# Designs tried in a protein design run: peptides against a protein of PDB entry 4N7V. Part 156

Target 1, 222 residues: chain A of PDB entry 4N7V
Amino acid sequence: TLRSITSPLVAHRLKPIRQKTKKAVVSILDSEEVCVELVKEYASQEYVKEVLQISSDGNTITIYYPNGGRGFPLADRPPSPTDNISRYSFDNLPEKYWRKYQYASRFVQLVRSKSPKITYFTRYAKCILMENSPGADFEVWFYDGVKIHKTEDFIQVIEKTGKSYTLKSESEVNSLKEEIKMYMDHANEGHRICLALESIISEEERKTRSAPFFPIIIGRKP

## One batch from the design tools (peptide; made by RFdiffusion4, then SolubleMPNN)

Design b2_p25_2_s3 (from b2_p25_2, 7 letters changed)
Fold by OpenDDE base, seed 3:
Structure b2_p25_2_s3 (fold): chain B 222 residues (1-222), chain A 25 residues (1-25)
Amino acid sequence: as target 1 above (222 residues)
Amino acid sequence: SFEEEIEKEREEELKKELEKLAEEF
């Protein structure tokens, strides 16, 4: 099943973006829908032959073939759906479209990992909790030039000198130089605070049923 | 500014990773 290889993508609160590849263009629209345009070249002109339009919650996939399958010239946005539209749920998506959906999901997940959900300014750093889940990315940009990037899989450290390294275990974290441990301790505290705030704010958002509270900025800019 | 520098670096990082992902399609 498609569900065995990917989960429904989630594009809520993401800013619009458009990325061209050799064979496709992937977009997040202003509507927070995701479009995969299949691109073919004829006589030195690129044409969109197929479009997958995926809902912001990933559960509905609308597929259409521009200009009766003849293709529509590639433009700055996906061609609008007209006739001969097919609509599928995530669990009913034909296998021939799974690769394209999986790519869209990876694209969205990458964008989410770089999209601020909570920005927290401390005395020493700008801390950013990202939108990706589970295990959201967390970045700490210290005002003195040190950077720490935490993911579910690793911690990347960039020192003032530009020296970078990756930590993949608790043992490696514990083996850090004392000066770097100070940055790590601050990063961990900022991370804890952002996670706590996310939980509290999400609960209030659920209760109020109003417009989204995220993204948010807390603390004073330097 | 500090904010402008961070934003620029983050945009460059995203672009680089998206380009890498594009090669996998």
Scores: peptide ipSAE 0.685, ipTM 0.960, DockQ to the pose 0.753; fails the geometry check
Fold by OpenDDE base, seed 2:
Structure b2_p25_2_s3 (fold): chain B 222 residues (1-222), chain A 25 residues (1-25)
Amino acid sequence: as target 1 above (222 residues)
Amino acid sequence: SFEEEIEKEREEELKKELEKLAEEF
């Protein structure tokens, strides 16, 4: 099943973006829908031959073939759907479209990993908890130039010298030099605070059922 | 400013990763 390969993509709270590839264009729209435009070149002109329009919650996929399948010239936005439209639920999407959906999902997940959900300014750093899930990325940008990037899989450290390394185990973290441990301790505290705030804010958001509370900025800029 | 520099760098990082992802399609 498609579900065994990927979960429904979630594009909520993402800013619009349009990315051209060799044979496709992927967009997040103002509506937070995701479009995959399949591009073919003919006579030195690019044409959109197929469009997958995916709802912001990933559960509905609308597929259409512009200009009766002849294609529509590539523009700055997806072509409007015509009368020949197919609509599928996530679980009913034909297998021939799974690869394209998976790509859209990866695109959205990447954007989410770079989209601030909580920004927390400390005395020493800008801390950012991202939108991706599970295990949201967490970045700490120290004002002195040190950077720590935490993901579910690793911790990347960039020192003042520009030296970069990746830590994949707790033992490696424990083996850090004392100076770096101080940065790591601060990063971990910032991370804890962001996660705590995320939980509290999300609960209030659930109770009020109002407009999204995220993204949020806490503290003051330097 | 520090904030502007961070945002610029983050935008560049996203761009690079999106370009890399584009090659995989």
Scores: peptide ipSAE 0.680, ipTM 0.959, DockQ to the pose 0.736
Fold by OpenDDE base, seed 1:
Order: sequence, then structure tokens, then C-alpha cells
Structure b2_p25_2_s3 (fold): chain B 222 residues (1-222), chain A 25 residues (1-25)
Amino acid sequence: as target 1 above (222 residues)
Amino acid sequence: SFEEEIEKEREEELKKELEKLAEEF
């Protein structure tokens, strides 16, 4: 099943973006929908032959073939659906579209991992909790040039000198130089605070049922 | 400013990762 290889993509709160590849264009729209345009070249012109339009929650996929499959000239945005529209749920998506959906999902997940949900300015750093889940990425940009990037899988450290290394276990973290441990301690504290705030804010958002509270910025810029 | 520099670097990082992902399609 599609569900066995990916979860429904989640594009809520993401900014619009458009990326062209050799064979496709992937977009996040202003509506937070995700479009995969399949591109073919004919007579030195690129045409969109197929479009997958995926809802912001990933659960609905609308597929259409511009100009009855003849294609529509590639433009700065997906062609509007006009004819021959099919609508599928995530669990009913035909297998022939799974690769395209998976790519869209990976695209969205990457964008989410780089999309600020909470920005927290401390005395020493800009801390950013990202939108991806589970295990959101957390970046700490110290004002002195040190960077720490935490993911579910690793911690990357970039020192002032530009030296970079990756830590994949607690043992490696414990083996850090004392000077780097200070940065790590600060990063961990910032992370804890961001996670706590995320929980509190999300709960209030749920209770009020108002417009989204995220993204949010806490503290003062330097 | 520090903020502007960080935002530019983050944009560049995203762009690089997206370009890498594009090669996998």
C-alpha cells in the first residue's frame, strides 16, 4: 500500500515554492496545496502533460491531464484543471501515481525541516524549531559563528573555524570538548524551551480554534 | 546584519538540499 511506504504529506503553514526538475515541477501553492507537474519536451518547448494536485493535508489527490493529454505549455504556475479530472483519497490512489506522491512527500518533508515553527532569540543564539515531524529539526545559530543542527538522527556541529562534524550517539556527545559542551548545553536548553512552548501554544490553539498561532517568534533580535 | 546573514545561509542550504532531491526524481 501507499501507506506502507509514506504517510500523507502535510503542507500546512508552508510558504509557496516552485522547483523545476528535468521531468517535473513541484510546487507548494498559496493555498498550501502541493502540485506535481509532469513535464515533457516537444519541439523545443516544455509541456505539462499531467498534474497531481495534493491537498494540504495530503489526503486528497486531484489528477488531471491538460488539453486532453496533449499538454499545456510550462508556465510559472500549474495549469488550471479544466477537463478530465480524477479525484482520489490517499488510500485509493492508483499505484502508478505512488512514485510521484512519494516525491511530493519528500519534497514537503524537506521544506518542513527548513521551515521555522518557533524562532527563539536567546542572549547567545537564534534558535529555530522546524515544522517537520516526528522529531522536528532544531537549529541553533550562535552569534559568534557556532552552529548546532539537531535532527532525529544526528547532531551536526559547525565550529567557529568552519570545522564540521556529526554526532550520532550519546557517547559521541559526551566525548565533546568542554568548550563545545557549553554550546551544546545552551542548544539543549533552547530546544527544551521551544518544545515546551510548542506544546503550550498548540494546546491554546486547539482550545481557541482560531487562526494558526505558528509560526511564532520569541525574544528580541540582536 | 546577523539575522540577514543567517537567513541567506538557510535559504542557500534549502536550495542545495532541494537540488539534491531533484536529482533523485
Scores: peptide ipSAE 0.684, ipTM 0.959, DockQ to the pose 0.740; fails the geometry check
Fold by OpenDDE base, seed 5:
Structure b2_p25_2_s3 (fold): chain B 222 residues (1-222), chain A 25 residues (1-25)
Amino acid sequence: as target 1 above (222 residues)
Amino acid sequence: SFEEEIEKEREEELKKELEKLAEEF
C-alpha cells in the first residue's frame, strides 16, 4: 500500500514555493496545496503533461492531463484543470502515481524541516524549531558563528573554524570537548523552551479556535 | 545584519537541499 511507503503529506502553514526538477516542477501553492507537474520536452519547449494536485492534508489527490494529454506549455504556475480530472483518496491512489506522491511528500517534508514554527532569540543565538513535527528539526545559530542542527536522527555541529561533524549517539555527544558542550547545553535549553512553548501555544489554539498562532517569534533580535 | 546573514544562509541551504532532492526525481 502507499501508506506502507509514506504517510499523507502535510503542507499546512508552508509558504508558497516552486522548484523545477529534471522531469517535474513541484510547487506549494498559496492554498497550501502541493502540485507535481510532470514535464516533457518537445522541440526545445517544455510541456506539462500531467499534474498531481495534492490537498494540504495529503488525503486528496486530483490528477489531470492538460490539453487533453497533449500537454500545456510550462509556465510560472501549474496549468488549470479543464477536462479529464480524476480524484483519489490517499488510500485509493493508483500505484502508478505512488512514486510521484512519495516525491511530493519528501519535498514537503524537506520544506517543513526548513520552515520556522518557533523562532527564539537568546542572548547567544537564534534558535529555530521547525514545522516537521513530531521530531522537528531544531537549529541554533550562535552569534559567534557556531551552528548546531538537531534532527531526530543526528546532531550536526559546525564550529567557528568551519569544522563540521555529525553526532549519532549519546556517547558521541558525551565525548564532545567541554567548549562544544557549552554550546550543546545552550542548544538543548533553547530546544526545551521551544518545545514547551509549542505545547502551550498549541493547546491555546485548540481552545480558542482562532487563527493560527504559528509561526511565532520569541525574544529580541540582536 | 547578522539576522539577514542567517536568513540568507538558511535560504541557500534550503535551495541546495531542494536541488539535491530534485536530482532524485
Scores: peptide ipSAE 0.681, ipTM 0.958, DockQ to the pose 0.719

Design b2_p25_2_s4 (from b2_p25_2, 7 letters changed)
Fold by OpenDDE base, seed 2:
Structure b2_p25_2_s4 (fold): chain B 222 residues (1-222), chain A 25 residues (1-25)
Amino acid sequence: as target 1 above (222 residues)
Amino acid sequence: SFEEEIEKEREKELEEELKKLAEEF
């Protein structure tokens, strides 16, 4: 099943973006829908031959073939759907479209991993908890140039010298030099605070049923 | 400013990763 390969993509709270690839264009729209435009070149002109329009919650996929399948010239936005439209639920999407959906999902997940959900300014750093899930990325940009990037899989450290390394185990973290441990301790505290705030804010958001509370900025800029 | 520098770097990182992802399609 498609579900065994990927979960429904979630594009909520993402800013619009349009990315050209070799044979496709992927967009997050103002509506937070995601479009995959399949591009073919003919006579030195690019044409959109197929469009997958995916709802912001990933559960509905609308597929259409511009200009009766002849294609529509590539523009700055997806072509509007015409009369020949197919609509599928996530679980009913034909297998021939799974690869394209998976790509859209990866695109959205990447954007989410770079989209601030909580920004927390400390005395020493800008801390950012991202939108991706599970295990949201967490970045700490220290004002002195040190950077720590935490993901579900690793911790990347960039020292003042520009030296970069990746830590994949707790033992490696424990083996850090004392100077770096101080940065790591601060990063971990910032991370804890962001996660705590995320939980509290999300609960209030659930109770109020109002507009999204995220993204949020806490503290003051330097 | 420091903030502007961070945001610029973050934008660059996103662009680079999107470019890599684009090559995989």
Scores: peptide ipSAE 0.695, ipTM 0.962, DockQ to the pose 0.728
Fold by OpenDDE base, seed 1:
Structure b2_p25_2_s4 (fold): chain B 222 residues (1-222), chain A 25 residues (1-25)
Amino acid sequence: as target 1 above (222 residues)
Amino acid sequence: SFEEEIEKEREKELEEELKKLAEEF
C-alpha cells in the first residue's frame, strides 16, 4: 500500500515554493496545496502532460491531463484543471502515481525541516524549531559562528573554525570537548524551551480554534 | 546583520538540499 511506504504529506503553514527538475516541477501553492507537474519536451518546448494536485493535508489527490493529454506549455504556475479530472483519496491512489506522490512527500518533508515553527532569540543564539514531524529539526545559530543542528537521527556541530562533525549517539555527545559542551547545553536548553512553548501554544490554538498561531518569534533580534 | 546572514545561509542550505532531492526524481 501507499501508506506502507509514506504517510500523507502535510503542507500546512508552508510558504509557496516552486522547483523544476528535468522531468517534473513541484510546487507548494499559496493555498498550501502541493502540485507535481510532469514535464515533457517537444520541439524544444516544455509541456505539462500530467498534474497531481495534492491537498494540504495530503489526503486528496486531484489528477488531470492538460489539453486532453496533449499538454500545456510550462509556465510559472501549474495549469488550471479544465477537463478530465480524477479525484482520489490517499488510500485509493492508483499505484502508478505512488512514485510521484512519494516525491512530493519527500519534497514537503524537506521544506518542513527548513521551515521555522518557533524562532527563539537568546542572548547567545538564534534558535529555530522546524515544522517537520515527528522529531522536528532544531537549529541553533550562535552569534559567534558556532552552529548546532539537531535532528531525530543526529546532531551536527559546526565550530567557529568551520570544522564540522556529526554525533549519532549519546556516547559521542558525552565525548565532546568541554568548550563544545557549553554550546550543546545552551542548545539543549533552547530546544527544551521551544518544545515547551510549542505544546502550550498548540493547546491554546486548539482551544481558541482561531487562525494559526505559528510561526512565532520569541525574544529580540540582536 | 547577523540575522540577514543567517537567513541567507539557511536559504542556501535549503536550495542545496532541494537540488540533491531533484536528482533523485
Scores: peptide ipSAE 0.698, ipTM 0.962, DockQ to the pose 0.749; fails the geometry check
Fold by OpenDDE base, seed 5:
Structure b2_p25_2_s4 (fold): chain B 222 residues (1-222), chain A 25 residues (1-25)
Amino acid sequence: as target 1 above (222 residues)
Amino acid sequence: SFEEEIEKEREKELEEELKKLAEEF
């Protein structure tokens, strides 16, 4: 099943973006829908032959073939659906589209991992909790040039010298030089605070049912 | 500013990762 390969993508709160690939263009629209435009080249002109339009919650996939399958010239936005529109639920998506959906999901997940949900300015760093929750990425950009990037799978450290390394276990973290541990401690504290704020804010959003609070910026910019 | 520099680097990182992902399609 598709579900065994990937979960429904979630594009809520993501800013519009358009990225050209070798064979496709992937977009997050103003509507927070995700479009995969399949591109073919004919006589040095690129044409959109197929479009997958995925709902912001990933559960609905609308597929259409521009200009009766002849294709529509590639433009700055997906072509509008006209004829031969098919609509599928996530669980009913034909297998021939799974790779394309999976790619869209990976695209969205990457964008989420780089999209600030909470920005927290400390005395020493800009801390950023990203949208790819649960297990959201957390970046700490120290003003002295040190960078710490925490993911669910690893911690990347970039030192002032540009030396970069990845830590994949607590043992490796514990083996860090004392100087680096200070940065790690600050990063961990910032992370804890962001997670706590996320929880509190999310609960208030649930209660109030108002406009989304996120993204949010906390603290004073340097 | 430090803020502007950080944002520039973040934009660059995103662009690079997106380009890398784009090559996989």
Scores: peptide ipSAE 0.695, ipTM 0.961, DockQ to the pose 0.697
Fold by OpenDDE base, seed 3:
Structure b2_p25_2_s4 (fold): chain B 222 residues (1-222), chain A 25 residues (1-25)
Amino acid sequence: as target 1 above (222 residues)
Amino acid sequence: SFEEEIEKEREKELEEELKKLAEEF
């Protein structure tokens, strides 16, 4: 099943973006829908032959073939759906479209990992909790040039000198130089605070049923 | 500014990772 290889993508609160590949263009629209445009070249012109339009919650996929399958010239946005539209749920998506959906999901997940959900300014750093889940990315940009990037899988450290390294275990974290441990301690505290705030704010958002509270900025800019 | 520098670096990082992902399609 498609569900065995990917989860429904989630594009809520993401800013519009458009990325061209060799064979496709992937977009997040203003509507927070995701489009995969299949691109073919004929006589030195690129044409969109197929479009997958995926809902912001990933559960509905609308597929259409521009200009009766003849293709529509590639433009700055996906061609609008007209005739011969097919609509599928995530669990009913034909297998021939799974690769394209999976790519869209990876694209969205990458964008989410770089999209601020909570920005927290401390005395020493700008801390950013990202939109990706589970295990959201967390970045700490220290004002002195040190950077720490935490993911579910690793911690990347960039020192003032530009030296970078990756930590993949608790043992490696514990083996850090004392000066780097100070940055790590601050990063961990900022991370804890952002996670706590996310929980509290999400609960209030659920209760109020109003417009989204995220993204938010807390603390004073330097 | 510090904010502008961070934003520029973050945009660059995203673009580089998107380019890598594009090669996988």
Scores: peptide ipSAE 0.701, ipTM 0.962, DockQ to the pose 0.751; fails the geometry check

Design b2_p25_3_s1 (from b2_p25_3, 10 letters changed)
Fold by OpenDDE base, seed 3:
Structure b2_p25_3_s1 (fold): chain B 222 residues (1-222), chain A 25 residues (1-25)
Amino acid sequence: as target 1 above (222 residues)
Amino acid sequence: DKEWEEDLEELEKKLEKELEEEIKK
């Protein structure tokens, strides 16, 4: 099943973006829908032959073939849907489209990993909790130039000199020199605070049923 | 399948680079 490969993508609160590769152009629209435009080249011109438009919650996939399948010239935005539109739920998506959906999903997940959900300014750093899940990325930009990037899988440290290294185990973290441990301690504290705030704010969102509270900024740069 | 994976890897690299630059600003 498609579900065994990926979960429905979630594009809520993401800003519009458009990226092109050899095979496709992927976009997040202002409506927070995600579009995959399949691109073919003919006579030195690129045409969009197929479009997958995915709802912001990933559960509805609309597929259409511009210009009756002849293709539409690639532009700065997806072509408008034609009369020949197929609509599928996530669980009913034909297998031939699964790879394309996965493509969109991975794109969205990457965007989410770089989209601030909570920005928290401390005395020493700008802390950012990102939108991706589970295990949202957490970045700490210290004002003195040190950077720490935490993911579910690793911790990357960039020192003042520009030296970069990755930590993948607790043992490696514990083996850090004392100077770096201080930064790590601060990063961990900021991370804890952001997670706590996320929980509290999310609960309030649920209760109020109002517009999204995120992204949110706490404090200001000193 | 392999072609799609390669294209996806290209997309991810490109996107990552662009998004990192935005965060630095």
Scores: peptide ipSAE 0.213, ipTM 0.808, DockQ to the pose 0.480
Fold by OpenDDE base, seed 2:
Structure b2_p25_3_s1 (fold): chain B 222 residues (1-222), chain A 25 residues (1-25)
Amino acid sequence: as target 1 above (222 residues)
Amino acid sequence: DKEWEEDLEELEKKLEKELEEEIKK
């Protein structure tokens, strides 16, 4: 099943973006829907041959073929649906479209990993908890130039000198120089605070059923 | 599919550059 290889994409709270590659153009629309435009080149012109439009919650996929399948010239936005529109639920999506959906999903997940959910300014750093899940990315930009990037899989450290390295185990973290440990301690504290705030705010958001509370900014740069 | 993976890697690279610049602001 499609569910066995990916979960429904979640594009809520993401800003509109449009990115072109050789094979496709992927967009997050103002509506937070996600569009995958399959691009083909013909006579030095790029055409959109197929469009997958995915709902913000990833559960509805609308597929259409512009200009009766002949394709529509690539523009600055997806072509409007016309005739021969197919609509599927996530669980009923034909297998032939799974790769394209997965493509969209990975794109969205990447966008989420770079989309601030909580920005927290400390005395020493700008801390950012991202939108991706589970295990949201956490970035700490120290004002002196040190950067720490925490993911579910690793911790990347960029020192003032520009030296960069990746830590994949607790033992490696424990082996850090004392100077770097201080940055790590601060990063961890910021991370803890952001996670705590996320929990509290999310609960309030659930109770009120109001407009999204996120993204939020706590404090300001000194 | 190798072609899709390569295309996705390109997409990721482009996206990372763009979004990182926004985060730095």
Scores: peptide ipSAE 0.211, ipTM 0.804, DockQ to the pose 0.506
Fold by OpenDDE base, seed 4:
Formats: structure tokens, sequence, C-alpha cells
Structure b2_p25_3_s1 (fold): chain B 222 residues (1-222), chain A 25 residues (1-25)
């Protein structure tokens, strides 16, 4: 099943973006829907031959073939569906489209990992908790040039000199120089605070059933 | 699929660069 490969993508709260590659153009629309445009080139012109439009919650996939399958010239936005439209639920998506859905999902997940959910300014750094889940990315941009990027899988450190390295185990973290540990301690504290705030704010969102509270900015740059 | 993986890698590189610049602002 598709579900055994990936979960439904979640594009809520993501800003519109459009990225072109060799095979496709992928977009997050202002509606927070996700579009994958499959591109073919004919006579030095690029045409969109197939479009997957995925709902913001990832559960509905609308597939259409622009211009009756003849293709539509690539533009600055996905072509509007006119005919040859099919609508599927996530669990009923034909296997032939799974790779394209995965592509969209990976794109969205990457965007989420770079989309601020909580921005927290400390005395020393700009801390950012991202939208991806589980295990949201956390970035700390110290004002002196040090950067720490935490993911579920690793911690990347960029020192003032520009030297960068990746830590993948607790032992490596514990082996850091004392100077770097100070930055790490600050990053960890900022991370803890952001996670705590996320929990509290999310609970309030649930209770009020109001418009999304995120993204949120706490404090200001000194 | 190797072709899709290569395309995705290209996408990731482009996107990462673009989004990091936005975060740094």
Amino acid sequence: as target 1 above (222 residues)
Amino acid sequence: DKEWEEDLEELEKKLEKELEEEIKK
C-alpha cells in the first residue's frame, strides 16, 4: 500500500513556493495544495503533460491531463484542470502514481523542515523550530556566526571559522570542545523552550478552535 | 527509481539553498 511507503503529506501553514527540476515542477499553492507538474519537452518548448494536485492534508489527489492529454505550455503556475480529471483518496491512489506522490511528499517534508513554526530570539541567537514532524528540525543562528542545526538524525555545527561537522551520536556530542558545548547548551535550552511553547500553544489552539496560531515569533533580535 | 532520486536530489539542493537564505534574513 501507499501508506506502507509514506504518510499523507501535510502542507498546512506552508508558504507558496514553486520549484522546477528536470522532470517536474512542484508547487505549494496559496491554498496550501501541492501540485506536481510532469514536464515534457517538444520542439524546445516545455509542456505539462500530467498534473497531480494534492490537498493540503494529503488525503485527496486530483489528477488531470492538460489539454486533453496533449499538454499545456509550462507557465508560472499549474494549468487549470479542464478535462480528463480523476480524483482519488490517498488509500485508493493507483500504484502508477505512487512515485509521484512520494515526490510531492518528500518535497513538502523538506519545505516543512525549513519552514519556521516558532522563532525564538534569545540574547545570543535566533532559534527556530521548524514545521516538520515528528522530530522537527531546530536551527540556532548565533549572532556571532555559529550555527547549530538539529534534526532527528544528527546535529550539524558550523563554527565561527566556517568549520562544519556533523554529530550522529551522544558520544560525539560529549566529546565536543568546551567552547562548542556552551553553544550546544544554549541551543538545547532554546530547543526545550520552543518545544514547551509548541505544546502549550497547540493545546490552546485545540481548545479555541480558532485560526492557527503558528507561525509565532517570540522576542526580537537584540 | 534512479532518475527520480536524482531529480529529487536536485530539488533538495535548490530548495535548501533558497529556504536557508530566507531563514537567515
Scores: peptide ipSAE 0.212, ipTM 0.807, DockQ to the pose 0.553
Fold by OpenDDE base, seed 5:
Structure b2_p25_3_s1 (fold): chain B 222 residues (1-222), chain A 25 residues (1-25)
Amino acid sequence: as target 1 above (222 residues)
Amino acid sequence: DKEWEEDLEELEKKLEKELEEEIKK
C-alpha cells in the first residue's frame, strides 16, 4: 500500500513556493495545495504533460493531463485542470502514481524542515523550531557565528572556525569539548522552551478554534 | 527509479539553498 511507503503529506501553514527540476516543477500554492507538474521538453520548449494536485492534508489527489495529454507550455503556475480529471483518495491512489506522490511528500517534508514554526531570540542566539513532525528540526544560530542544527537523526555543529561535524549518538555529544558543550546546553534550553511553548500555544489554538497562531516570533535580537 | 531519485536530490539541494537564505534574514 501507499501508506506503507509514506504518510499523507501535510502542507498546512507552508508558504507558497515553486521549484523546478529536470523532470518536474513542484509548487505549494496559496491554497496550501501541492502540485507536481511533470515536464517534458519538445523542440526547445518545456511542456507540462501531467499534473498531480494534492490537498493540503495529503488525502486527496487530483490528476489531470493538460490538452488531452499533448501538454501545456510550462508557465509560472500550474495549468488549469482540464475537463478530464481523476480524483483519488490517498488510500485509493493507483500504484503508478505512488512514486510521484512520494516525490511530493519528500519535497513537502523538506520544506517543513526549513519552515519556522517558532522563532525564539535569546541573549546569545536565534532559535528556530521548524514545522516538520514528529521530531521537528531545531536550529540555533548564535550571534557569534556558531550554528547548531538538531534533527531526529543527528546534531550538526558548525564552529566559529567553520569546522563542521555531525553527532549521531549521545556518547558523541557527551564527548564534546567544554566550550562546545556550553553552546549545546544553550541550544537544548532553547529547544525545551520552544517545545513547551508549542504545546501551550497549540492547546490554545484547539480551544479557541481561531486562525493559526503559528508561525510565532518570541523576543527580539539583542 | 534512479532518475527520479537524482531529480529529487537536485530539488532538495535547490530548496536547501533557498530556504536557508530566508532563515538567515
Scores: peptide ipSAE 0.210, ipTM 0.806, DockQ to the pose 0.507

